Peptides against a protein of PDB entry 6J07. Designs and how they scored, part 3

Target 1, 107 residues: chain A of PDB entry 6J07
Amino acid sequence: GQRGWFCGSVSQDLRQFWVAEGGTISDPRAADFLFSCDASHPDTLRIYQSLDYIEDNATVFHAYYLSAVANAKIKNSVALGHFILPPACLQKEIRRKIGSFIWEQDQ

## One batch from the design tools (peptide; made by RFdiffusion4, then SolubleMPNN)

Design b2_p28_6_s3
Fold by OpenDDE base, seed 5:
Structure b2_p28_6_s3 (fold): chain B 107 residues (1-107), chain A 28 residues (1-28)
Amino acid sequence: as target 1 above (107 residues)
Amino acid sequence: AAEAARRARRRAAIAAAEAAAAAAAAAE
């Protein structure tokens, strides 16, 4: 199945959308997908500091992905990869080389 | 079960990288 963990920074509406789409909510270790709206939130920081993340066994996605999916007119038109939420310490460099994140463009 | 979950997250990350390789490279 699709098990998701949600940072406390994610709204209940997005959590409910995830469940409505067939997802379940789990703890970070059991989750297939990790969602956050704030790389600086304590919940998300704990993920970044975990061995699973440091060893590249975990990925955090910005929960705005779910909003984009909810609003999409074309099936599978939303690319999950564009919503990877890196630690704050990396974001400045990423913006410099690649550009602003999608969730920053649309907010 | 925990190991399976870790593998699932890894697979999801790889799939995500296909869509945004540059961003994925920063996260993986």
Scores: peptide ipSAE 0.096, ipTM 0.626, DockQ to the pose 0.119
Fold by OpenDDE base, seed 3:
Structure b2_p28_6_s3 (fold): chain B 107 residues (1-107), chain A 28 residues (1-28)
Amino acid sequence: as target 1 above (107 residues)
Amino acid sequence: AAEAARRARRRAAIAAAEAAAAAAAAAE
């Protein structure tokens, strides 16, 4: 199945949704997907500092993706790529070039 | 085990890049 890791910044409701959809929860090294709501949270920072992330073998996604999926009327209509959560040091430049992140538009 | 997990995350990242190339650049 799909294994997910969750930063402490992610609500229990979103974790429960992940499990309800068939996912399991694991440690970061075993996870297929890494979810966070805060790029500055210590849990997330440890991911960014890991060799797996530095070597581009891992990607952190904003957990708001799960909310978007839960609210979607059309299956597979939510693009996971729009929810990539980069380190805080990159976000300002990304917003300038691409625009505000989806999770910032709704919250 | 660890190698398999890293490969799994890489595959997930590639899938995300296919969905949104502009957003994928933020993670590369």
Scores: peptide ipSAE 0.095, ipTM 0.623, DockQ to the pose 0.123
Fold by OpenDDE base, seed 4:
Structure b2_p28_6_s3 (fold): chain B 107 residues (1-107), chain A 28 residues (1-28)
Amino acid sequence: as target 1 above (107 residues)
Amino acid sequence: AAEAARRARRRAAIAAAEAAAAAAAAAE
């Protein structure tokens, strides 16, 4: 199955969507997917500071991915990789070199 | 169990890696 962890910054609606699609909610260590809407939220910061993340065994994704999936008009058109949520300290550099994140473009 | 979970997350992240994801990782 798909086990997901959710930062407190993620809305209940997106959590419910995850469950409705067959996912379960778990603690970060048990989760297959880590979702957040705020790289500066304490919950997310704890992930970035965790050994799993530092050793590149974990990746945080912006929960907007779930919204994009819910609203997708084309099957498999939403690439999870575009929703990687890096630590705030890296975001400025990424925006400079690659461009704005998808979750920022529709705001 | 924790090790299995870590491996699962790593596999999921790799499977999701697109061109943009690779570039983001390189920025670290």
Scores: peptide ipSAE 0.097, ipTM 0.621, DockQ to the pose 0.111
Fold by OpenDDE base, seed 1:
Structure b2_p28_6_s3 (fold): chain B 107 residues (1-107), chain A 28 residues (1-28)
Amino acid sequence: as target 1 above (107 residues)
Amino acid sequence: AAEAARRARRRAAIAAAEAAAAAAAAAE
């Protein structure tokens, strides 16, 4: 199974979905996937400051990805790449060039 | 085990970056 880390900003429901799909929950160092709902949350900020992230060996994904997967009609129809959660300092420019993030479109 | 986890995250990041790049290109 896949190992995932979850920021405190992620709901228990999404964590439970991850486990129900066969995933396990681990600390950031052991995780294969890092999920967060808030780039400014202290837990997420610590990830951005980690060597694994700085050395480009880790990526933070918005946990809304899991919600999208849960609601998807077709398996593998949700593109993980659309759910990269960058540090807040980069988000304005990304929104300008690419557009609003998927997790913001239903707000 | 920790090194294996780092490699796994790197693989995931590469796949995600490729998908994101494709989306960005399509948006231009």
Scores: peptide ipSAE 0.098, ipTM 0.609, DockQ to the pose 0.147

Design b2_p28_6_s4
Fold by OpenDDE base, seed 4:
Structure b2_p28_6_s4 (fold): chain B 107 residues (1-107), chain A 28 residues (1-28)
Amino acid sequence: as target 1 above (107 residues)
Amino acid sequence: SELEAQRQRRKAAIAAAEAAAAAAAALA
């Protein structure tokens, strides 16, 4: 599963990195991985509203994951699970219980 | 909580996806 969808909020550089590493770009229904940099972007909101997402058949990841992989000393040390991008309505609660998101810490 | 349950489900899904994409080191 190397098909990825990208929100309009994701830079072309990160998209190119995905392709360079063997990934392909597809529509969200066909994609195995969904990347976004903005949970409030209309593209991402449509994902959150989709049946696949509501039924937990889809996960949105922050595209910063790709940047982290690109820059990692040991590339396989970057855990994809740390980059789950939940809807805005859940983020505040998650921060309260678990802490700030990794992409926020690196900013 | 429901939030924790959702996280657990997604974590499992990610693990499965990572295993399937093991051949692409930078993508999993």
Scores: peptide ipSAE 0.073, ipTM 0.623, DockQ to the pose 0.092
Fold by OpenDDE base, seed 2:
Structure b2_p28_6_s4 (fold): chain B 107 residues (1-107), chain A 28 residues (1-28)
Amino acid sequence: as target 1 above (107 residues)
Amino acid sequence: SELEAQRQRRKAAIAAAEAAAAAAAALA
């Protein structure tokens, strides 16, 4: 099992799915995975401002990853790297070079 | 230190999840 932290922007359904799949929920420092649905949410902003994040020891993922995993038998396989959620200040440049984020396409 | 060990565990966990992308990452 893996340890995950959830921003307040993440629904209870997605949290419950994480636990149902064998995950546990922890505080940000203890967590292996950090999930958010909103880069501008205060909880997520605190992560971006942390030393662990600034020093590239932490990554925030969009929680839509969990929804994609739940539906993996219907859709293609799910790559975690496609769900990296960067700070808002970087998103415009990323869209220009790589394209729209996957959660923007399916939601 | 414990803090450094914790950071290394995070990196290892993410790397393992990426390696399993073709079959969707296991959460357990």
Scores: peptide ipSAE 0.110, ipTM 0.622, DockQ to the pose 0.410; fails the geometry check
Fold by OpenDDE base, seed 1:
Structure b2_p28_6_s4 (fold): chain B 107 residues (1-107), chain A 28 residues (1-28)
Amino acid sequence: as target 1 above (107 residues)
Amino acid sequence: SELEAQRQRRKAAIAAAEAAAAAAAALA
């Protein structure tokens, strides 16, 4: 199954879409996927500070992924990997190497 | 342990997602 956790920065509409697509909502520890719209939100910061994240056992994704899936003609055409949301302290370096994030391009 | 099993399930779920595992490794 697909168990997801949602930061408080994520809209209820996106959460409802997740459930409508067969996902369940759980606490961060039990979740397979962690969604956020704000790397600086306290909820997300707590994830980044967790041992699971530090030890590379957890990944935070930008919830804009769900919006992209909802609007895609082919759902599988949206690659989750393009929506990894790293801590703010790493984003500048990542943009330099990889380019602007997808959610920034659409803003 | 249950904790380790939980971590493995999470990793497996992410790895199964399209392009997720590869992107994570590149950004790590």
Scores: peptide ipSAE 0.102, ipTM 0.628, DockQ to the pose 0.245
Fold by OpenDDE base, seed 5:
Structure b2_p28_6_s4 (fold): chain B 107 residues (1-107), chain A 28 residues (1-28)
Amino acid sequence: as target 1 above (107 residues)
Amino acid sequence: SELEAQRQRRKAAIAAAEAAAAAAAALA
């Protein structure tokens, strides 16, 4: 499915791109994909605090994924898994083991 | 239940997106 929820931190341009590509926008409980540009935004924090997220029934992705897709010139060049946006409390450990996040590299 | 169905769809959609991303950058 292509039902997505968007944190208030996500630009209108990226939302429009999602819709243009066939996606729909819904509330977090109905959405298949959850997009955010800010792990500290109140909207995203509410997701992290939800029972669905705690029980691993939800994943938040950085909306920069959509920008990467929009700008991709080579097929297979964008992997969704690289754009998982974890809570701030986990990011330090992830950076230590895997390295900086893609969206940080391009900032 | 509807809640369980939603969770199943979400999990399946994400898994499909990961698989598709290996072949091409695209939305799921």
Scores: peptide ipSAE 0.112, ipTM 0.622, DockQ to the pose 0.457; fails the geometry check

## One batch from the design tools (peptide; made by RFdiffusion4, then SolubleMPNN)

Design b2_p30_6_s2
Fold by OpenDDE base, seed 5:
Structure b2_p30_6_s2 (fold): chain B 107 residues (1-107), chain A 30 residues (1-30)
Amino acid sequence: as target 1 above (107 residues)
Amino acid sequence: SRLLEEARALGQRRLTSFRIRPELLPLFTK
């Protein structure tokens, strides 16, 4: 699928890039991909509190993935899995074990 | 497109479907 939902924290430029690449924008329930730039944004928090997310049927990705894809020189070199955006309560532990998130490294 | 190809290859799934080190799995099994 190619339906995406975007948190209010995601810029219009990234949303437009998604559409320009052939994606569509939908509500969270219908979306194949959920994008956010802020785990603490109210829109994202509502996702984390949803039954779909609690039951591990949904994943939120950092929208920086789209920027990385736009700038990638090697096809298929950007792994979406590296851009999982977990709830704030988990981020500290994840950083401790695997290091800073990719979007933080490039900032 | 590059975006759609990568999204198709590594699309949104349950967290346990991603390649995660064993020691981190408990963090994602809510």
Scores: peptide ipSAE 0.028, ipTM 0.573, DockQ to the pose 0.099
Fold by OpenDDE base, seed 3:
Order: sequence, then structure tokens, then C-alpha cells
Structure b2_p30_6_s2 (fold): chain B 107 residues (1-107), chain A 30 residues (1-30)
Amino acid sequence: as target 1 above (107 residues)
Amino acid sequence: SRLLEEARALGQRRLTSFRIRPELLPLFTK
């Protein structure tokens, strides 16, 4: 399926867009995609602490991806890979090496 | 949708499965 989990930090608008595009909403264990807007939110922290994430089998994406898709002039021009949301402990070093995250640039 | 199907190929994979510059790999290596 096309199941997504959403951190409480994600707006209803983005959740509704996901559903409008054919997605469904599920718990994180059943979800195919994990979306968050805040790496420090308790919901997201629980994901980072989960076995799936620790074993590198799960990836959290910034929900701004959905906003970018919704507003894109050219469909399918938005790359999901640009929206990986790593734990806060890694973000500083990532910014140092590759620059600000895309959601920080556009927001 | 096509969007979700295309995203599926990129979703929920290990970070090292993404196109990452070599110099950044140590940041994700335990």
C-alpha cells in the first residue's frame, strides 16, 4: 500500500494532501513513509529510538516534501531524497558540510 | 498515484542507499 505515518508536528493540510494523492494514514510500524516537521518532537524521537530506525530500515522525511509537491510547477520534479530528516544530533554537521536543508531554505 | 509510487522506491531505505557524497558517509557510519 501507500501508507504514511505523521508526527503530531505535521499540519492537517499536508495530511489531507497525502490522502488526496491516494495515500492512507497508519501507525509507524505499518507505514511505508514516515513524515515529520520536527526532529525534536516526541513522536519523531520515538521513531528514532525504534528498532526499525536503529537497524537503518526506516527513514523519516520532512513533511515539507508534500508542500513542495503540492506547489511544484512541474509534476514529479521534487526529489524525496532531499527531504530526509535526520536526528537533531546529526543536523549541525550535515549543515556544515552540505548547507542548510531544503525546508529551511524555502520556509 | 504516480507520485507515491515513485516515492516508494526512495522511501524507508538506509541512508547509505541514497546518493551521498563520500566525505559525508562517516557522519552516518557507526
Scores: peptide ipSAE 0.029, ipTM 0.564, DockQ to the pose 0.125
Fold by OpenDDE base, seed 1:
Structure b2_p30_6_s2 (fold): chain B 107 residues (1-107), chain A 30 residues (1-30)
Amino acid sequence: as target 1 above (107 residues)
Amino acid sequence: SRLLEEARALGQRRLTSFRIRPELLPLFTK
């Protein structure tokens, strides 16, 4: 799929990049990919609180993935799995076991 | 495009069908 939803925390530049690459923008229900830059943003919180998310039918990704793709020098060097953006309540545990998120390492 | 191909190949909206590292699964399925 190529339909994406964007939290209000995501810049217009990243949205435009998605579209320029052939993607479309849709509501969360129809989207294949959900992008956010802030797990605490109201838009993202509504996703986390939705039945789709609670029932493991949705995944939120950090929009920094798009920046990484734009700057990548090697094809397939950017793994989408590294950009999963979980609810705040899980982030501390993930950092403890796996380490800092990739978007935190670059800032 | 490169972006869409990578996104399509590496992941989907549904967590259960997404390619992630095994060590992360217990955290997201908890």
Scores: peptide ipSAE 0.028, ipTM 0.585, DockQ to the pose 0.115
Fold by OpenDDE base, seed 4:
Structure b2_p30_6_s2 (fold): chain B 107 residues (1-107), chain A 30 residues (1-30)
Amino acid sequence: as target 1 above (107 residues)
Amino acid sequence: SRLLEEARALGQRRLTSFRIRPELLPLFTK
């Protein structure tokens, strides 16, 4: 699918890039991909609290992924898996096991 | 596009398992 939902924390530029790449923008229930720049933003928190997310039917990705893709002509590769944005309550443990998030390294 | 290709290759629903098992993240990287 190509439908994306965007947290209010995501810039209009990144949203426009998504559309320019062939994506469409929808509400979170209809979206195939969910993007956010802030795990603590109310919009994102509502996703984490949703039944769809609780039942493991949804994943939130950090919108920095889109920025990385936009600059892929300079960067050799970008993997979506690096950009999973987990709830704040899990981030410390994830950093311990996997290391710092890519957006924390590049930004 | 690269964006859509990547999205198809690493579908959102497949990655949901990471939420409960962070050690699985590397399995979804290229």
Scores: peptide ipSAE 0.030, ipTM 0.592, DockQ to the pose 0.100

